# Designs tried in a protein design run: peptides against a protein of PDB entry 5OOQ. Part 197

Target 1, 227 residues: chain A of PDB entry 5OOQ
Amino acid sequence: YREDVRQVVTHPANALSFLQPGRLVEISVNGKDNYGWGAVVDFAKRINKRNPSAVYTDHESYIVNVVVNTMYIDSPVNLLKPFNPTLPEGIRPAEEGEKSICAVIPITLDSIKSIGNLRLYMPKDIRASGQKETVGKSLREVNRRFPDGIPVLDPVKNMKIEDEDFLKLMKKIDVLNTKLSSNPLTNSMRLEELYGKYSRKHDLHEDMKQLKRKISESQAVIQLDDL

## One batch from the design tools (peptide; made by RFdiffusion4, then SolubleMPNN)

Design b2_p28_5_s1 (from b2_p28_5, 15 letters changed)
Fold by OpenDDE base, seed 5:
Structure b2_p28_5_s1 (fold): chain B 227 residues (1-227), chain A 28 residues (1-28)
Amino acid sequence: as target 1 above (227 residues)
Amino acid sequence: EVKVERLGEDIVDDRTPWEKKTIELFEK
């Protein structure tokens, strides 16, 4: 269920309006590289210059640049290419006992584990010397202030996701969470099952696509105003 | 006791007042 919720939350139709500069997002790349909470720099629609006909899934169709403070110090960060989510070999978070540095990494929406209900005031030029480190310090401060975890956006209350099927999913999750007080593992499995069943029964793809379009259109207008 | 300190000037909390209730209780 958590994954199902994540899929809906991170869909462009829902996520993009909340990926303002400074928005905190929890990052997991390839399901194994957990960078923890980072701060959004910007995002753009993914364009493959070498293969313009490339079709991306909804969750891979946008690139989000994020500042992380957990990059392994010896990672080849110089090989990072802006808006290229295919990270070079060796780009990884620091493990326990390893030193970390701040870096800007390009990720897909699929690499967002959660969207926080907090934002940082971002430097105007994140690429300027020392600015990433400033954001890194702010991230550490946030983590210090929220030892129980950074608050996550509520999909319904905050994100205003009003899809009936999603609401049903959320209700099921709530029921499961209430039951999870007794067994967290069982509830997680049930949530995943419900999402799987829901995804099979209800093709939300078209609705999500429509929402995505509306968001993209609204963002395009904003970008035009910023030019 | 997790003492929630005031958010720094560089931090924006977009949560509703209701959602901030727990934090506000610690800030008082």
Scores: peptide ipSAE 0.024, ipTM 0.568, DockQ to the pose 0.046; fails the geometry check
Fold by OpenDDE base, seed 4:
Structure b2_p28_5_s1 (fold): chain B 227 residues (1-227), chain A 28 residues (1-28)
Amino acid sequence: as target 1 above (227 residues)
Amino acid sequence: EVKVERLGEDIVDDRTPWEKKTIELFEK
């Protein structure tokens, strides 16, 4: 269901109106390279100058330029070609413990994991020296302000996706999530009730054990007095 | 100070239940 939602959200008919400059998007390239949250610079329809008749899927038909602050420092960023989503070998996010730099990378809509409900004020000339780093600082600040995660656009409330099948899908997901959230809570409440009953039973058992000991001690004292 | 704009009808910085769930869903 998650992938189905992603496919609808990232479809050009829905996504493009929310890919304004500065829009935060979560980026995963080829399902392997997670760059985290980046900021949209611009987008354009994908045109193959060498093969004008090239047919792209809907999710590959547009190129989105995004600023990321998680590019591995030794990545060959100089080999990046504007509006070419086929990234050179070695272009990857920094791993844990590695240093990262800011870079503008061209991605397809299919590489968007989620669209944030936040937009940065972008520099007028992002390609000017130091401007990418400014955006990178902004991204870090956003992450600092939202430690529990950057808010994601609501497909229905914010994006106004009114497709009936999609709405049905969303309702199903909401029901499942409610059940999944209610099941741990109901299970935790049941566990708390069970634990409460168990605790009460255990307390009663300990009380009974203590009472039995007191009775046995009292009987032992009576036996000593009868001696 | 980095200016952040929230787009949408609810300009409240409070995350909706959907936003929280969606984030959790995509982080897994």
Scores: peptide ipSAE 0.017, ipTM 0.475, DockQ to the pose 0.283; fails the geometry check
Fold by OpenDDE base, seed 1:
Structure b2_p28_5_s1 (fold): chain B 227 residues (1-227), chain A 28 residues (1-28)
Amino acid sequence: as target 1 above (227 residues)
Amino acid sequence: EVKVERLGEDIVDDRTPWEKKTIELFEK
């Protein structure tokens, strides 16, 4: 059920409007490389220059560049290519006892474990010398301020996911958390139907997504001005 | 209602009361 929620939350139709610069996201690459919380730099639609006709899944169709402060110090970070989510061999988070550095890594939406309800003020040029480290310090400060965990966006209240099947899923999760019962097969079928609807409406959703993004950005700007 | 708080020069907090529940869902 948690994975089902994650799939919906990280779908482009829902996630992209919340991937503003500085947005905190929890990163897990390939389900095993946990970088912890990072900060969004930017994102772009994935384009295959070698095969322009390549079709990616929804969760693989966008690349998000994120600053992490947990990169293993001896990782070949110089081999990282912006907007290329195929990470070179040796790119991994630092393990316990290892030193870490700050890096910008390209990830897919599928590598987002959660989207935080926090944003950092980002440097104008993150690729300039020392700027990644500045963000790294900010990430450490955030973690210090939120020892119980960084707050996550509410899919319904914050992200405004109003799909009926998703709402039913959320209700089921609430019930299951109380009763410790799971019916993953039934939920998976509903999720497939939900994704089918999202996929079919993708073109219309792009326009809606752009609008939602603009609204979200405008709200963020207004809120910043009011502070 | 989304609460927005500036925790510092580089941090914006827009937490909701739902945060604890959501953290529990994703951190477990």
Scores: peptide ipSAE 0.020, ipTM 0.527, DockQ to the pose 0.053; fails the geometry check
Fold by OpenDDE base, seed 2:
Structure b2_p28_5_s1 (fold): chain B 227 residues (1-227), chain A 28 residues (1-28)
Amino acid sequence: as target 1 above (227 residues)
Amino acid sequence: EVKVERLGEDIVDDRTPWEKKTIELFEK
């Protein structure tokens, strides 16, 4: 059920409006490389210049650039290609006892485990010398301030996901959490069906236009508050 | 409207006042 919720939350129709610069996201690449909480730099629609006709899944159709402070120090970060979510071999988070560095990595929406209710004030030029490290310090500070974990966006209250199928999914999860006796497999199948219906109802192109407007409005509000 | 509260020079809290109170209640 958690995975089903994640699929809906990280769908472009829902996620993109909350991927403002500085948004905290929990990152897991390929289901194995956990970078922890990082900060969004920006995102872009995935375009294959060599194959313009390439079709990506909804969750792979966008690239999100994120700052992480958990990159293994000996990772070949110089081999990272901008806007290429296929990470080079050796790019991984630091393990226990290993030193880490800050890096900007391109990820897909599918690599987002959670979207946080917090944002960082991001440097204007993250690629400038020392700026990634500044963000890294801020990430450490956030973790210090929230020892019990960074608060996650509520899909309904915060993200305003009002899709009927999703709401039904959430209710089912609540019931399952309370009853513990329901077969998780049966519920998972239903969630997959709900997600399938959800994805079919949303035209990503139309959603992107609406999301861009919302993002712009949100950024304007933030700028007004910073003034 | 997502209320943004500045927790410091580097952090923005997008949580509503209600959410903040709720979290505080669970942390006690």
Scores: peptide ipSAE 0.075, ipTM 0.648, DockQ to the pose 0.037; fails the geometry check

Design b2_p28_5_s2 (from b2_p28_5, 13 letters changed)
Fold by OpenDDE base, seed 2:
Structure b2_p28_5_s2 (fold): chain B 227 residues (1-227), chain A 28 residues (1-28)
Amino acid sequence: as target 1 above (227 residues)
Amino acid sequence: SVKVERFGEDIVDTRTPWEKKTIKLFEE
């Protein structure tokens, strides 16, 4: 159920409008590398320069640059390629007892575990010397202030996801959380079915196109103001 | 950077002075 909710929440049609600079996101890369909460720098549509006709899944079609403060100190961060979400071998979070550093990593939407209800004030130039560490300090302080975890965006109240099938999914999750006695497998299958219905009913591609248009319009307005 | 903002129901502002300088709420 949590994965089904995550799939809806992290879909471009829903997620991109909440990936403003400084937005806190919980990061898990390849289902194994948990970086914890990081801060969004920016995002861009994924473009393959070598193969412009490359088709990505919705959840892989955007690259999000995030600051993390949990990068293993001996990770080959110099091998990180901007806008390449395929991380080099050895790029991993620090384990217990290991030292960590701050790094900017490119991730896909599929690597977002949760979207936080908080944003950091971000430096204007995150690539400037010491700025990543400043964000890292802020992340540590946020984690200290929220010992029970950073508040997650409510998909309905905050993200305004009003799809009927999604609402039904959320209600089912609530019922299941309350009634743990029900067969988790049956509930999971029902959630998958609901997600499938949601995905089929919503032309998520059209929603994404509309969102992209809004993004472009917003950028155009900013550019006009900067002129 | 593409700035797209959607606003939802905000959280209660319980921020300290430091947090107010460092952390934006959802609707900010």
Scores: peptide ipSAE 0.022, ipTM 0.589, DockQ to the pose 0.073; fails the geometry check
Fold by OpenDDE base, seed 4:
Structure b2_p28_5_s2 (fold): chain B 227 residues (1-227), chain A 28 residues (1-28)
Amino acid sequence: as target 1 above (227 residues)
Amino acid sequence: SVKVERFGEDIVDTRTPWEKKTIKLFEE
């Protein structure tokens, strides 16, 4: 269901109007390379100059240029070709413990995991020296300010996707989420809260039993002194 | 490309002064 929602949200008919400069998007290239949240620079319809008759899927028919701040520092970023979503070998996000740099990468709509409800103020010339790093700093600050995650556009309320089948899908997901929230796992979190309360109550009860035992032992000692 | 923008519901602007300088709301 999440993938179905993603397919609808990232369809050009829905997504393009929200890919303004500075729009935050969560990026996953080929389902493998997670760059995290980046900022949209621009987008263009994909045109193959070598093969003008090339047919692309809807999700591959546009190229989105995005600034990411998670590019592996030793990635061959100089080999990146503008508006070519086929990334050179070695272009990847930094792993844990690796240093990252800012880069502009061309991606397809299919590489958008989510569209954020925020936009950055973008430099006028992102290709000028130091400008992508400025955006990178802004991205870090945004992530710092939103520790619970960057808010995602609501497909219905914000994106105004009014397709009946999509609305039905969203309702089903909502019901499932409600059922999942009502599921024993959320009940297990309530059970963990309840167990936390019961554990606190049992600790209190054990403490009370120990206290009662100490009081009883103290009373027994007092009775021994009174004979 | 002709820029067509769709707008969502009004969002309460709770941004700090820094955020107002750096971050736009989706309707901006």
Scores: peptide ipSAE 0.029, ipTM 0.541, DockQ to the pose 0.085
Fold by OpenDDE base, seed 3:
Structure b2_p28_5_s2 (fold): chain B 227 residues (1-227), chain A 28 residues (1-28)
Amino acid sequence: as target 1 above (227 residues)
Amino acid sequence: SVKVERFGEDIVDTRTPWEKKTIKLFEE
């Protein structure tokens, strides 16, 4: 059920409007490399220069650049390619007892575990010396302030996902969380059906165009408030 | 005044002056 909710929340039609600079996101790459909470730098539509006709899934169609403070110190960060979510071998989070550094990594929407209800003030030039470390310090301070976890955006109240099938899914999850003493297997199949209906009903391409316009307008407003 | 849009319950703004400059809490 959590995965079904994650698929809806991280879909471009829902997620992109909340990926402003400084937005906190919880990062898990390939389902195994947990970087914890990072800060969004920017995002772009994924374009394959070698194969312009390449078709990506919705969750792989955008690249999000994020600052993390949990990169293993001996990771080959110099081999990172901008806007290439295929990470070089050896790029991984630090394990227990290992030293970590700050890095900017490109990820797909599928690598977002959660979207936080917090934003950091981001430096104007994240590529300048010491700027990613400043963001790293801010991330540590946020984690210190929220020992029980960083607050996650509510899909309904905050993200305003009003799809009827999604709302039914959320209600079922709430009922199941209260009733999880009974048979969890029969209820999982019904949740997949509801997600399938949501995905088919929304023409996500048109919603994405409208969302891109709203994002551009929202970014302009944020820049005006920072002046 | 940076309008912080808070989503969710009134989180008591326990931010230090430094944190208010660095961390945007979106309040409803």
Scores: peptide ipSAE 0.040, ipTM 0.567, DockQ to the pose 0.063; fails the geometry check
Fold by OpenDDE base, seed 1:
Structure b2_p28_5_s2 (fold): chain B 227 residues (1-227), chain A 28 residues (1-28)
Amino acid sequence: as target 1 above (227 residues)
Amino acid sequence: SVKVERFGEDIVDTRTPWEKKTIKLFEE
């Protein structure tokens, strides 16, 4: 159920408007490499220059660059390429007792576990010397200020996901949280069906187009404020 | 400011006074 919610929340139609610079996101790469909470630098639509006809899934169609402060110190961070979510071998979070460093890693939307209801003020140029470490310090400070965890965006209240099938999904989750149903498989299938209906009902292209317009408008406003 | 109002999000500035003077922010 949490995964089904995550799929909806991290879908481009919903997530991209909340991936502003400094947005906190909880990062899990390939379901194994947990980097904890990082800060969004930027995102871009995934473009394959070698294969322009490459079709990515919705959750793999965008690359998000995030600052993490949990990168293993001996990771080959110099091999990281911006906007390449295929991470080099050896790129991993520090384990307990290991030293960590700050790094910018490119991830897909599918690597976002949660979107926080907090943003950091981000350096204008995160690639400048020392800027990643500054964000890393800020992340530590945020974690200190929120010992019970960073607040997560509410899909309905904050993200304004008002799709009927999603609302039904959320209601079912609430019911299931109260009633541990004896048949998790039946419930998971129903959730997949609801997600499938959600995905099919939304013309994701139009939704993305509208979202891109909203993003462009918001960027224009920011640019106007910077003038 | 507009984005915060639109999405109801909090922006946290964890910078020290020194960092505020030396680091240019995206929102600045």
Scores: peptide ipSAE 0.029, ipTM 0.565, DockQ to the pose 0.076

Design b2_p28_5_s3 (from b2_p28_5, 9 letters changed)
Fold by OpenDDE base, seed 3:
Structure b2_p28_5_s3 (fold): chain B 227 residues (1-227), chain A 28 residues (1-28)
Amino acid sequence: as target 1 above (227 residues)
Amino acid sequence: EVKVEQLGEDIVDNRTENEKRTLKLFEE
């Protein structure tokens, strides 16, 4: 069920309007490289220069640049190519006992485990010397403030996903968490129907223009020292 | 090689030092 919800939440039609600079996202690359919570720098639609006719899946059709503070110190970060989500060999998070550094990495929407209900103020030039480390310090402070985990956006209350099948799915998940009585297979079938509706109804190019204009910011502000 | 059209918005950082240590919460 968690993966089913993740597929809907990370679809471009839902996720892009919440990927503002500074938005916290939880990152897992290739289903195995867990970088933890990072901060969004920006995002862009993916275009293959060598093959303009290339078609990507919805979840791989956009590139999100994120600051992470868990990059293994000996990773070949100098080989990272801007806006190339195919990471060089050796790019990985630090394991227990290893030292880590801050880095900006390009990821796809499919590499987002969750979208946080928190947003950092970002420096003007994240590529300038010391700026990534500043964001890294902020990420450490956030993790310290939220030892039980960073709050995640509610798909219905916060993201305003109003699809009827999705709402039914969420209700069933709630019932399952309480009673463990619902059939997971039934929910999976409904998810496929829901995803089908999104893929047919939404034009990603037009949606991007619309979403860019509708990107909103919360005015609720709390100082890190007051948390 | 991948060409990317940037569609994200920029944030102008006109913050005080105190504001640089601030989180925005997106609560109802």
Scores: peptide ipSAE 0.014, ipTM 0.492, DockQ to the pose 0.020
Fold by OpenDDE base, seed 2:
Structure b2_p28_5_s3 (fold): chain B 227 residues (1-227), chain A 28 residues (1-28)
Amino acid sequence: as target 1 above (227 residues)
Amino acid sequence: EVKVEQLGEDIVDNRTENEKRTLKLFEE
């Protein structure tokens, strides 16, 4: 169920308008490398200069640059390529007992585990010396202030996702959380069905999806210019 | 030291009342 919600929340039509500079996002790359909460720098539509005809899935069609403070210190960060979400081998979060550093990494929307309801005031030039470390300090402070976790955007109340199928999905999740006694299998099947309907609806309404993405991008750009 | 002013919220606050109070305490 969480994955279904995540797929909807991180869809470009929904997520991009909330990926303003400084937005906190929880990052998991390739489903294994958990960087924890990072801060959004910016995002851009994924363009393959070598293959302009490349088609990406919705969740892989944008690159989000994020500051993380959990990068393993000996990671080959110098090999990171801007706007290339295919991370070099060895780029990973620090494990327990290892030292970490701050880094800006490019990720896809699919690498966003959750979107926080908090933002940081970002330095104007994040690439300048010491600036990403400043953000790193801020991230640590936020984590200190929220020991029970960073507040996550409510898909309905905050993100204003009003799709009927999604709302039904959310209601079912709430019911399941309240009534664990209900047959989990039956409920899971229903949730999958609802998610499927939502996905199909968005596929059918591609034009609307594109429009929403454009609006989201425009809003994000405006905020970048204001920083 | 990280300045509290560096922290911001979304337009719609989804925090619990306790979280809101906590933030205010740090910002004061």
Scores: peptide ipSAE 0.015, ipTM 0.545, DockQ to the pose 0.086; fails the geometry check
Fold by OpenDDE base, seed 5:
Structure b2_p28_5_s3 (fold): chain B 227 residues (1-227), chain A 28 residues (1-28)
Amino acid sequence: as target 1 above (227 residues)
Amino acid sequence: EVKVEQLGEDIVDNRTENEKRTLKLFEE
């Protein structure tokens, strides 16, 4: 059920307005490479210059550049291409016992595990010498200050997601969290159904979705300009 | 020291406001 919430939260119509520079996000690439909490640099709509007609899913239609401090030290970071979320082979987080470095990596919305309720003030030129390392130190400090975890944005209270089907989903999740259930599988299927209804509703109301996205993008741009 | 923005007032934290919202990002 957490994945269902994640799908809604990371949808462009909901997420983009909260991806201001410095926003903390928890990163998992391909469901395997966990980089932990990073800081947003910027984002842009994904464009395929070689294939302009390429169609991306909503969760793959934007590229978010993030600073991480968990990159494996021997990763070929020089091969990273800005706004290319297809990471070169060898780009991975450091494992236990390995040394890590700071890096800026491009990710899709689908690689965001959660959006934090914290926002750092970012340097103007993150690619300048030493700047990403400074952000890395700040990330360590944040983790130190929040040993129980960085606060996550509340989808309803903070993100103001007011979709009826989503609210029903959230209520169901709350019930599952508070009550012992003898049929967790059945409850999970019901959650999937609710998410399905949400998805279908948005598919049927494409124009509304696009409008909401544009509004969110506009808000995000305003935040970028405020820095 | 650089201030950190938090959206939620509903986050329960026993730390002072200054401790919650101040991080060292840059050497002045």
Scores: peptide ipSAE 0.074, ipTM 0.612, DockQ to the pose 0.167; fails the geometry check
Fold by OpenDDE base, seed 1:
Structure b2_p28_5_s3 (fold): chain B 227 residues (1-227), chain A 28 residues (1-28)
Amino acid sequence: as target 1 above (227 residues)
Amino acid sequence: EVKVEQLGEDIVDNRTENEKRTLKLFEE
């Protein structure tokens, strides 16, 4: 059920407007490589120059560049290709006892485990020497300030997801969490079916993708100007 | 000279629409 929520939250129609520079996101690549919380640099629509006719799923159709501070020190970070989410072999988070470094990695929306309700002030040029390390220090401080966990965006209150099928899904999850097995919602359509309905309703056309991107950019600019 | 204005290690808490509280992260 948590996966179903994640699928909705990370759908481009919902996620892109919250991927402003500095937005904290929790990163899990391929469901196995957990980098922890990172900071968004930017995002772009995925374009395959070698195969322009390539069709990507909604969750794979955008590339998000994120700063992480948990990259294994001996990872071949020099082999990272900008806007290529297919990470080279050896790119992985540091394990316990291993040293880590800061790196900018390209990920898909599918690699976002959660979106935080916090934003870092980002350097203007993240690629400049020492800038990603500055962000890394900020990430460490955030983790220190929030020992119980970084606050996650509320899908309904914060993200304003108003889809009826999603709301039903959330209600079911709430009922399950409270162990109220007597609620008729627990016996209703499977959460997977509800997500399926949501996904079909929100098939992203290119126009909608562009609109959400513009909204995200506008929000980022407004916040930067207000600072 | 790209003046990288190091915006201080500040975080913005967006939990409430009205309380854009900038949490200044002080580097110790």
Scores: peptide ipSAE 0.018, ipTM 0.523, DockQ to the pose 0.028

